Peptides against a protein of PDB entry 8PQO. Designs and how they scored, part 196

Target 1, 252 residues: chain A of PDB entry 8PQO
Amino acid sequence: VLLKEYRVILPVSVDEYQVGQLYSVAEASKNETGGGEGVEVLVNEPYEKDGEKGQYTHKIYHLQSKVPTFVRMLAPEGALNIHEKAWNAYPYCRTVITNEYMKEDFLIKIETWHKPDLGTQENVHKLEPEAWKHVEAVYIDIADRSQVLSKDYKAEEDPAKFKSIKTGRGPLGPNWKQELVNQKDCPYMCAYKLVTVKFKWWGLQNKVENFIHKQERRLFTNFHRQLFCWLDKWVDLTMDDIRRMEEETKRQ

## One batch from the design tools (peptide; made by RFdiffusion4, then SolubleMPNN)

Design b1_p26_6_s3 (from b1_p26_6, 19 letters changed)
Fold by OpenDDE base, seed 3:
Structure b1_p26_6_s3 (fold): chain B 252 residues (1-252), chain A 26 residues (1-26)
Amino acid sequence: as target 1 above (252 residues)
Amino acid sequence: MLTAEQLEFLKEIVLLITELKLEELK
């Protein structure tokens, strides 16, 4: 098992982020072909548990059409089915990814708290001390180009170059986080993303767990760079606007 | 929802699982 807490600081408020996240997810999905193919929604309902209130979703991603024919023929039963269970209670979110074949031997869990701070809280997910001491804290700086793969880099998605016309935020210089503390008019937040990865197969555990973390980190970095650089596109939208956009997208 | 990138690396994991299963059968 490999645990890392990714802390992503952004010059937006927690309330703004909710809109920006939904917008950015929608935009990212539009740019990808076949994103909805093979997706089965088993559950999509409100939930209330232990004071937490939100939306619960259970989706199955069927990869049969996404793999070569020989893989489809040779893959163990259930290996091509990925389950995603998500509890969305913003500003708290939890996602659990499993595989039917691997059962308890494979797990990706992503738990996120969105807080109006600069990533200074320790153990925001309230892990037991013994568990917390094994968590690596990883800070993602969206303005740091060195954290971005060359193949992923786009100038129009570079926070170090972007200037928001609507808000005046950006570009983000090398010391933007420290400067933010002195700018009382600029909101800020941190997404604390605790990622738990388990791949219990002898000889491959560390390799696969590190691989998955590398991919998740890459995803978080690119996504939040986009989110910030698209600020002028979503900052004036309301949650109702987002809901309408989502409904329109579903109809297409 | 899982992104296309996430589905891609998950597919790679499935391919790995398949390969390992085939090796086990040898």
Scores: peptide ipSAE 0.322, ipTM 0.833, DockQ to the pose 0.695
Fold by OpenDDE base, seed 1:
Structure b1_p26_6_s3 (fold): chain B 252 residues (1-252), chain A 26 residues (1-26)
Amino acid sequence: as target 1 above (252 residues)
Amino acid sequence: MLTAEQLEFLKEIVLLITELKLEELK
């Protein structure tokens, strides 16, 4: 098991982020071919647990059409079915990804707290002290070009170049996070993303767990760079606007 | 919702699982 807490600081408020996240997810989905194909929604219902109120979803992603024929024919039963269970209670959310074949031997869990701070809280997910000692805290700086692969880099998605016309935020210089403390007019937040990866297979555990973390870090970095650079596109949207966009995307 | 990138690396993991299973059967 490999745990890392990714801390993503953004010059947006917690309330703004809720809109921006949904917009950015919807926008990314529109650009993907075959979006939603092979997705089965088993459960979509409100939940209440330990004072946490939100929406629970259980989806199955069927990968049969996304793998070569020989894989489809030779894969163990259930290996091509990915389960996603999500508890969405913003500003808290939890996603659990499992595979039918691997059962307890494969797990990706992403737990996120969105806090109006600069990533200074320790153990925001309230892990046991012994467990917390094994968590690596990883700061993602959306303005740091060195954290972006050359193949992923786009000038229009570079926070160091972008300036929001609607809000006046940006561009983000090398010391932008330190400067936020002195800018009373600019809201800020941190997404604390605790990622737990388990791949219990002899000889491959560390390799696969590190691989998954590398992919998740890459995803979080690129996604939040886009989210910030798309600020002028979503900052004036309402939640109703977002819902309409999601419905339109599902129809395509 | 899983992103396209997440589905891609999950597919790679499934391929790995399949390969390993087949190797065990040999």
Scores: peptide ipSAE 0.332, ipTM 0.837, DockQ to the pose 0.698
Fold by OpenDDE base, seed 5:
Structure b1_p26_6_s3 (fold): chain B 252 residues (1-252), chain A 26 residues (1-26)
Amino acid sequence: as target 1 above (252 residues)
Amino acid sequence: MLTAEQLEFLKEIVLLITELKLEELK
């Protein structure tokens, strides 16, 4: 098992982020070919647990159509089915990804707290001390070009170049986080993303777990760079606007 | 919701699982 807590600091408020996140997810999904293909929604309902209120979803991603025929024929039963269980109670969310074949031997869990701070809270997810001491804290700097793969880099999605017309935020220089403290009018937040990865197969555990973390880190980095650089597109939207957009997308 | 990128690397993991299973059956 490999645990890392990714801390993504952004010059937006927690409330703004909720809109921006949903907008950015929607925009990213528009460019996906076959994004909805092979997706089965088993559950989509509100939940309430221990004072936490949100939306629970259980989806199955069937990969049969996304792999070659010979793979589909040779794959173990259930291997091509990915389960995603998600608890969305913003500013908290949790996603659990499992595979029918691997059962308990495979797990990706992503738990996120969105806090109005600069990533200074320790153990925000309230792990046991023994578990917490094994968690690596990883700071993602959305302005740091060196954290972005060349193939992923786009100038229009570079926070170090972007200037928001509507808010005046950006560009983000090398010391933008330190400078942010002195900018009373600029909100900030941190997304604390605790990622738990388990791949319990002898000889491959570390390799696969590290691989998955690398992919998740890449995703978080690119996503939040986009989110910030798209600020002018979503900052004036309300949650109701987002809901309408989502409904319109579902009808297409 | 899983992104396209996430689905891609998950597919790669599934392929790995498949390959390993086949090797075990030999």
Scores: peptide ipSAE 0.320, ipTM 0.833, DockQ to the pose 0.711
Fold by OpenDDE base, seed 2:
Structure b1_p26_6_s3 (fold): chain B 252 residues (1-252), chain A 26 residues (1-26)
Amino acid sequence: as target 1 above (252 residues)
Amino acid sequence: MLTAEQLEFLKEIVLLITELKLEELK
């Protein structure tokens, strides 16, 4: 098991982030072909648990059409079915990804707290001390180009170049976080993403767990760079606007 | 919601699982 807490600091408020996240997810999905194909929604309902109130979803991603024919024929039963269970209670959310074949031997869990701070809280997910001491804290700086793969880099998604017309935020220089502290008019937040990865297979555990973390970090980095650079597209939208957009998309 | 990128690397993991299973059968 490999645990890392990714801390993503953004010059937006927690409330703004909720809109921006939903917008950015929707935009990212539009840019990808085959989105939603092979997705089965088993559950989509409100939940209340331990004082947490939100929306619970259970989806199955069927990969049969996404893999070569020989894989489909030879893959173990259930191996091509990915389960995603999500508890969305913003500003808290949890996602659990499992595989039918691997059962308890494979787990990706992403737990996120969105806080109006600069990523300074320790153990925001309230892990036991013994567990917390094994968590690596990883700060993601959306302005740091060195953290972006060349193949992922787009100038229009570079926070170091982007200037928001609507808010005046950006571009983000090398010391933008320190400068932000002195700017009382600019909101900020941190997404604390505790990622738990388990791949219990002898000889491959560390390799696969590190691989998954690498992919998640890459995703978080690129996504939040996009989120910030798309600020002018979503900052004036309300949650109701987003809901309407989602409903309209479902009708198409 | 799983992103396309997430789905892609999950597919790679499934491919790995399949390969390992085939090796066990040899």
Scores: peptide ipSAE 0.314, ipTM 0.831, DockQ to the pose 0.722

Design b1_p26_6_s4 (from b1_p26_6, 17 letters changed)
Fold by OpenDDE base, seed 1:
Structure b1_p26_6_s4 (fold): chain B 252 residues (1-252), chain A 26 residues (1-26)
Amino acid sequence: as target 1 above (252 residues)
Amino acid sequence: MLSAEELEFLKGLVLLIIKLEVEKLA
């Protein structure tokens, strides 16, 4: 098991981020070939646990139509089904990804707290001290081009070049985070993303777990660069607007 | 909801699992 806490600082408020996140997810989904094909929603209901109130979803992603025939023929039963369980109680979110075939031997868990700070809180997820001491804290800087793969780089999604017309935020210079502390008029937040990865396979556990973390970091980096650079597209949207967009995406 | 990129990533992991299973049986 490998745990890392990714801290993503953004020049947006916690309330703004909720809209921006949903918008950005919806936009990313529109680019998916076949839309929601192969997605089965098993559960979508409100939940309440230990004072946490939110929406619980259980989805199955069926990959049978998305892999070559020879792969489908060789795949063990359940290997092409991915389960996503999500507890959405913004500003807290938890997502658990599993595979039917791997059972307890494969797990990706992402727990996120969105806080109105600059990533200075330690152990926001309240892990036991013994567990917390083994967690690597990783800061993602959305303005740092060196953290972006060349193949992923787009000038229109570069926070160091983007200027929001509606809010006046950006571009983000090399010291933008330090400067943000002194800018009382600019909201800021940090997404504390505790990622737990388990891949129990003899001789390959560490290699695969590290690889998964590398991909998650890449995903978080690109996603939040997009979220910021799309600020003018979503900052004036309401939650009702977002709901309509999600419904439209489901129909495609 | 998983993005297209996330889904492709997970598909890659599933393919890895299948590959490893086949190699284990060989």
Scores: peptide ipSAE 0.247, ipTM 0.814, DockQ to the pose 0.754
Fold by OpenDDE base, seed 2:
Structure b1_p26_6_s4 (fold): chain B 252 residues (1-252), chain A 26 residues (1-26)
Amino acid sequence: as target 1 above (252 residues)
Amino acid sequence: MLSAEELEFLKGLVLLIIKLEVEKLA
């Protein structure tokens, strides 16, 4: 098991981020090939537990149609089914990804707290001290081009170049995080993403777990760069606007 | 909801699992 806490600081408020996140997810989904083929929604319901109130979703991603026939023939039972369980109680979110074949031997868990700070809170997810001491804190700087793979880089998604017309935020210079403290009119937040990765396979556990973390970091980096650079597209949207957009995206 | 990129990543992991399983049978 490998745990890392990714801290993504953004020049947006916690409330703004909720809109931006939903918008960015919806926008990304427009580019998905197949329009949701192979996605089964088992559960989509409100939940309340231990003071946490939100929406619970359980989805199965059936990959049978997305792999070659010979792969399907060789695949053990359940191997091509990915389960995503999500507890969305913004500003808290938890996602658990599992595979039917691997059972308890494979887990990707992403727990996110969105806080109106600059990523200074320690153990925001309230892990036991013994567990917390093994968590690596990783700061993602969305303005740092060196953290972006060349193949992922897009100039229109570069926070160091983007200037929001609607808000006046950006571009984000090398010291943008420090400057935020002095900019009274610019809100800020941090997404604390505790990522737990388990891949129990003799001889491959560490390698695969590290690889998964590398991919998650990449995804978080790119997503939040997009989220910020799309600020003018979503900052004035309401939650109702987002819902309409999601519905429209599903129809395409 | 998983993005297309995330889904492709997960598909890759599944393919790895299948590969490893096949290797066990060999």
Scores: peptide ipSAE 0.280, ipTM 0.840, DockQ to the pose 0.756
Fold by OpenDDE base, seed 3:
Structure b1_p26_6_s4 (fold): chain B 252 residues (1-252), chain A 26 residues (1-26)
Amino acid sequence: as target 1 above (252 residues)
Amino acid sequence: MLSAEELEFLKGLVLLIIKLEVEKLA
């Protein structure tokens, strides 16, 4: 098991981020051909647990149609089914990804707190001390081009070049986080993303777990760069606007 | 919903699992 806490600082408020996150997810889905194909929603219901209120979803991603025939023929039973369980209680979110074949031997858990700070809180997820001492804190700087793979880089999604017309935020220079502290009128937040990865396979556990973390970091980096650079597209949207967009995306 | 990029990543993991299983059985 390998745990890392990714801390993503953004020049947006916690309330703004909720809209931006949903917009960015919806926008990414629009460009997906057949994105809804093979997705089975088992559960989509409100929940209340330990004072946490939100929406619980259980989805199965059936990959049978997304792989070649020979892969389907070789795949063990359940290997092509990915389960996603999500507890969405913004500003808290938890996602658990599992595979039917691997059962308890494969786990990706992402727990996120969105806080109106600059990533200075320690153990925001309230782990036991023994567990917390094994967590690596990783800061993601959305303005740092060196953290982006060349193949992923797009100039229109570069926070170091983008300036929001509606808010005046950006571009983000090398010291943007330090400068943000002195800008009283600019909101900021940190997404604390505790990622737990388990891949129990003799001789490969550490290698695969590290690989998964590398991919998660890549996803988080690219997503938040997009989120910020799309600020003018979503900052004036309401939650009702977002809901309409989601419905439109589902129809495609 | 998972993005296309996330889904491709997960598909890659599944393919890895299948590969490992095939190698285990070989």
Scores: peptide ipSAE 0.273, ipTM 0.835, DockQ to the pose 0.776
Fold by OpenDDE base, seed 4:
Structure b1_p26_6_s4 (fold): chain B 252 residues (1-252), chain A 26 residues (1-26)
Amino acid sequence: as target 1 above (252 residues)
Amino acid sequence: MLSAEELEFLKGLVLLIIKLEVEKLA
């Protein structure tokens, strides 16, 4: 098991981020060819547990149609089914990804707290001390080009170049986080993303777990760069606007 | 909701699992 807490600082408020996140997810989904194909929604219901209120979703991603025939023929039973369980109680979110074949031997858990700070809170997810000591804190700087793979780099998604017309935020220079503290009118937040990865396979556990973390980091980096650079597209949207957008996307 | 990129990543993981299983059986 490999745990890392990714801390993504953004020059947006927690409330703004909720809109931006949903917008960015929706926008990314529009670019997907066949995004709904092979997705089965088993559960989509409100939940309340221990004072946490939100929406619970259980989805199965059936990959049978998305892999070559020979892969499908060789695939063990359940290997091509990915389960996603999500508890969305913004500003808290939990996602658990599992595979039917691997059962308990494969887990990707992403727990996110969105806090109005600069990533200074320790153990925001309230892990036991023994567990917390094994968590690596990883700061993602959305303005740092060196954290972006060349193949992923887009100038239009570069926070170091982007300036929001609507908010005046950006571009984010090398010391943007320090400068942000001095800008009283600029909100900020940190997404604390605790990622738990388990891949129990003899001889490959550490390698694969590290690989998964690398991919998650990549995903988080790119996503939040987009989120920020799309600020002018979503900052004036309401949650109702987002809901409409999601509905429209589902109809396509 | 999983993004396309995330889905592709997961697909890759599944393919890895399948590959490993096939190799294990070989």
Scores: peptide ipSAE 0.271, ipTM 0.833, DockQ to the pose 0.760

Design b1_p26_7_s1 (from b1_p26_7, 21 letters changed)
Fold by OpenDDE base, seed 4:
Structure b1_p26_7_s1 (fold): chain B 252 residues (1-252), chain A 26 residues (1-26)
Amino acid sequence: as target 1 above (252 residues)
Amino acid sequence: EEKKKLELEIILGSVLKYLETKLPLN
């Protein structure tokens, strides 16, 4: 088991982020081949547990049509089905990813707290001390180009170049986080993403777990760079606007 | 070992494909 807590600092408020996140997901999904094809929604219902209220979803991603033919031909039963269980109680979210074939031998859990701080809280997910001491805190700097793969880099999604016309935020220079403290009118937040990866195959555990973490980090980095650079597109939107956009996206 | 490696590649491929299609909503 490998745990890392990714801390993504953004010059947006927690409330703004909710809109921006949903917008960015909706926008990015339009560019993805097949959209929601192969996604089966088993459960989509409100939940309330231990004071946490939100929306619970259980989705199965049937990836048979999304992988190369040779993979489909060789894949054991259930290997191409990814189960996603998600508890969305913004500003807290939890996602559990499993695979039918791997059963208990594979797990990705992502627990996110969105806090109005600069990533300074320790153990925001309230792990036991013994577990917390093994968690690596990883700061993602959306302005740091060196954290972006060359193949993922787009100038229009570079926070170091972007200037928000509507808010005046950006561009984010090398010391933008330090400078943010002096900008009283600029909101900020941190997404604390505790990622737990379990891959119980002897000899491959560390390799695979680290690999998955690299992919998650890549995803988080790219997504939040987009989110920020699309600020002018979503900052004036309401949650109702987002809901309409999501409905329109589902119709495509 | 070879079979296990193949299964690993398939599973990792599935996870990667999932991550490509899924954005961090949560």
Scores: peptide ipSAE 0.436, ipTM 0.895, DockQ to the pose 0.657
Fold by OpenDDE base, seed 3:
Structure b1_p26_7_s1 (fold): chain B 252 residues (1-252), chain A 26 residues (1-26)
Amino acid sequence: as target 1 above (252 residues)
Amino acid sequence: EEKKKLELEIILGSVLKYLETKLPLN
């Protein structure tokens, strides 16, 4: 098992982020070829547990059509089905990813707290001390180009070049996080993403777990760069506007 | 052994494909 807490600092408020996140997800979905195909929604309902209230979703990603024919023919039963269970109680979210074939030997868990701070809280997810000492804190700097793969880089999604016309935020220079403290009118937040990866396979556990973390980090980095650079597109949107966008995405 | 290796590759490929296609909502 490998745990890392990714801390993504953004020059937006926790309330703004909720809109921006939904917008960016919807926008990203539109850009995906074959989006929604092979995704089965088993459950989508409100939940209440231990004082936590939110929306619970259980989706199965059937990847049979997303892999080559020869892979599909050789795949063990359940190997191409990914289960995603998500609890969205913003500002807290939890996602659990499993595979039917691997059962308990595979797990990706993503637990996110969105806090109005600069990523300075320790153990925001309240892990036991023994567990917390094994968690690596990883700061994602959305302005740091060196954290972005060349193949993922787009100038229009570079926070170091983007300036929001509507809010005046950006561009984010090398010391943008330190400068936020002096900008009283600029809100900020941190998404604390505790990612747990378990891949129990003899001799390959660490390699695969590290690899999955690398992919998650890449995803978080790119997504939040987009979210910030799309600020002017979503900052004035209402939740009703977001719902309309989601409906339009489903029609495509 | 070779069979297990193939199974690993298939599963890993599935996970990667999921990560590429999932909506980063949470």
Scores: peptide ipSAE 0.388, ipTM 0.876, DockQ to the pose 0.676
Fold by OpenDDE base, seed 5:
Structure b1_p26_7_s1 (fold): chain B 252 residues (1-252), chain A 26 residues (1-26)
Amino acid sequence: as target 1 above (252 residues)
Amino acid sequence: EEKKKLELEIILGSVLKYLETKLPLN
């Protein structure tokens, strides 16, 4: 088992982020080849647990159409089905990812707290001390081009070049996080994303777990660069606007 | 062992494909 807490600092408020996240997910999904093909929604309902109120979803991603034919032919039963269980109680979210074939031998858990700080809180997810001491904190800097793969880089999604016309935020220089403290009119937040990866196959645990973490980090980095650079597209939207957009999309 | 290696590649491929299609919503 390998745990890392990714801390993504953004020059937006927690409330703004909620809108921006939903918008960015929707926007990126439209650009994704194949869209929601192969996604089966088993459950989508409100939940209440220990004072936590939110929306629970259980989805199955059937990836048979997303892989080459020869892979589909060779894949054992259930190997191409990914189960996603998600609890969305913003500003807290939890996602558990499993595979039908691997069963208990594979797990990805992502727990996120969105806090109005600069990533300074320790153990925001309230792990036991023994567990917390083994968690690596990883800061993602959305302005740092060196953290982006060349194939993922787009100039229009570069926070170091982007300036929001509506808010005046950006471009983000090398010391943008430190400068935020002096900018009273610029909100900031941190997404604390605790990622737990479990892969129990002997001899492959560390390799696979590290590999998955690398992919998660890549995903988080790219997504939040987009989210920020799309600020002018979503900053004037309300949650009601987003809800209407989602409903309209469902009707299509 | 070769079978195990192939299965690993398939599973990892599936995870990667999932991650490519899924964005950090939760």
Scores: peptide ipSAE 0.453, ipTM 0.900, DockQ to the pose 0.668
Fold by OpenDDE base, seed 2:
Structure b1_p26_7_s1 (fold): chain B 252 residues (1-252), chain A 26 residues (1-26)
Amino acid sequence: as target 1 above (252 residues)
Amino acid sequence: EEKKKLELEIILGSVLKYLETKLPLN
């Protein structure tokens, strides 16, 4: 098992982020060819548990059509089915990812707190001390191009080049976080993403777990770069606007 | 071992494909 807490700092408020996240997810989905194909929604319902209120979703990603034919032909039963269980109680979110074939030997858990700070809180997820001491804190700087793979880089999604016309935020220079502290009119937040990866396979646990973490980090980095650079597209939208857009999309 | 290696590659490929298609909502 390998745990890392990714801290993504953004020059937006927690309330703004909720809108931006939903917008950016929707936009990313549109840009993905065949997005949603093979995704089965089993459950989508409100939940209340331990004082937490939110929306629970259970999705199955059927990847049979997304892999090469030889993979599909050779895949063990259940190997191409990924289950995603998500609890969205913004500003807290939890996602649990499992595979039918691997059963208890595979787990990706992502627990996120969105806080109006600069990523300075320790153990925001309230882990036991023994567990917390094994968690690596990883800061993601959305302005740092060196954290982006060349194949993922887009100039229009570069926070170091983007200037928001509506808010005046950006571009984000090398010391943007330090400068932000002195800018009283610019909101900021941190998404604390505790990622737990378990891949129990003899002799390959650490290698695979690290690999999965690298992919998650890549995803988080690219997504939040997009979220910020799309600020002018979503900053004036309300949650009601987003909900309406989602409903309209469902009707199509 | 070759069979297990193949299974591993398939599973890892599936996880990667999932991550590529996943909507980063959470």
Scores: peptide ipSAE 0.416, ipTM 0.887, DockQ to the pose 0.657

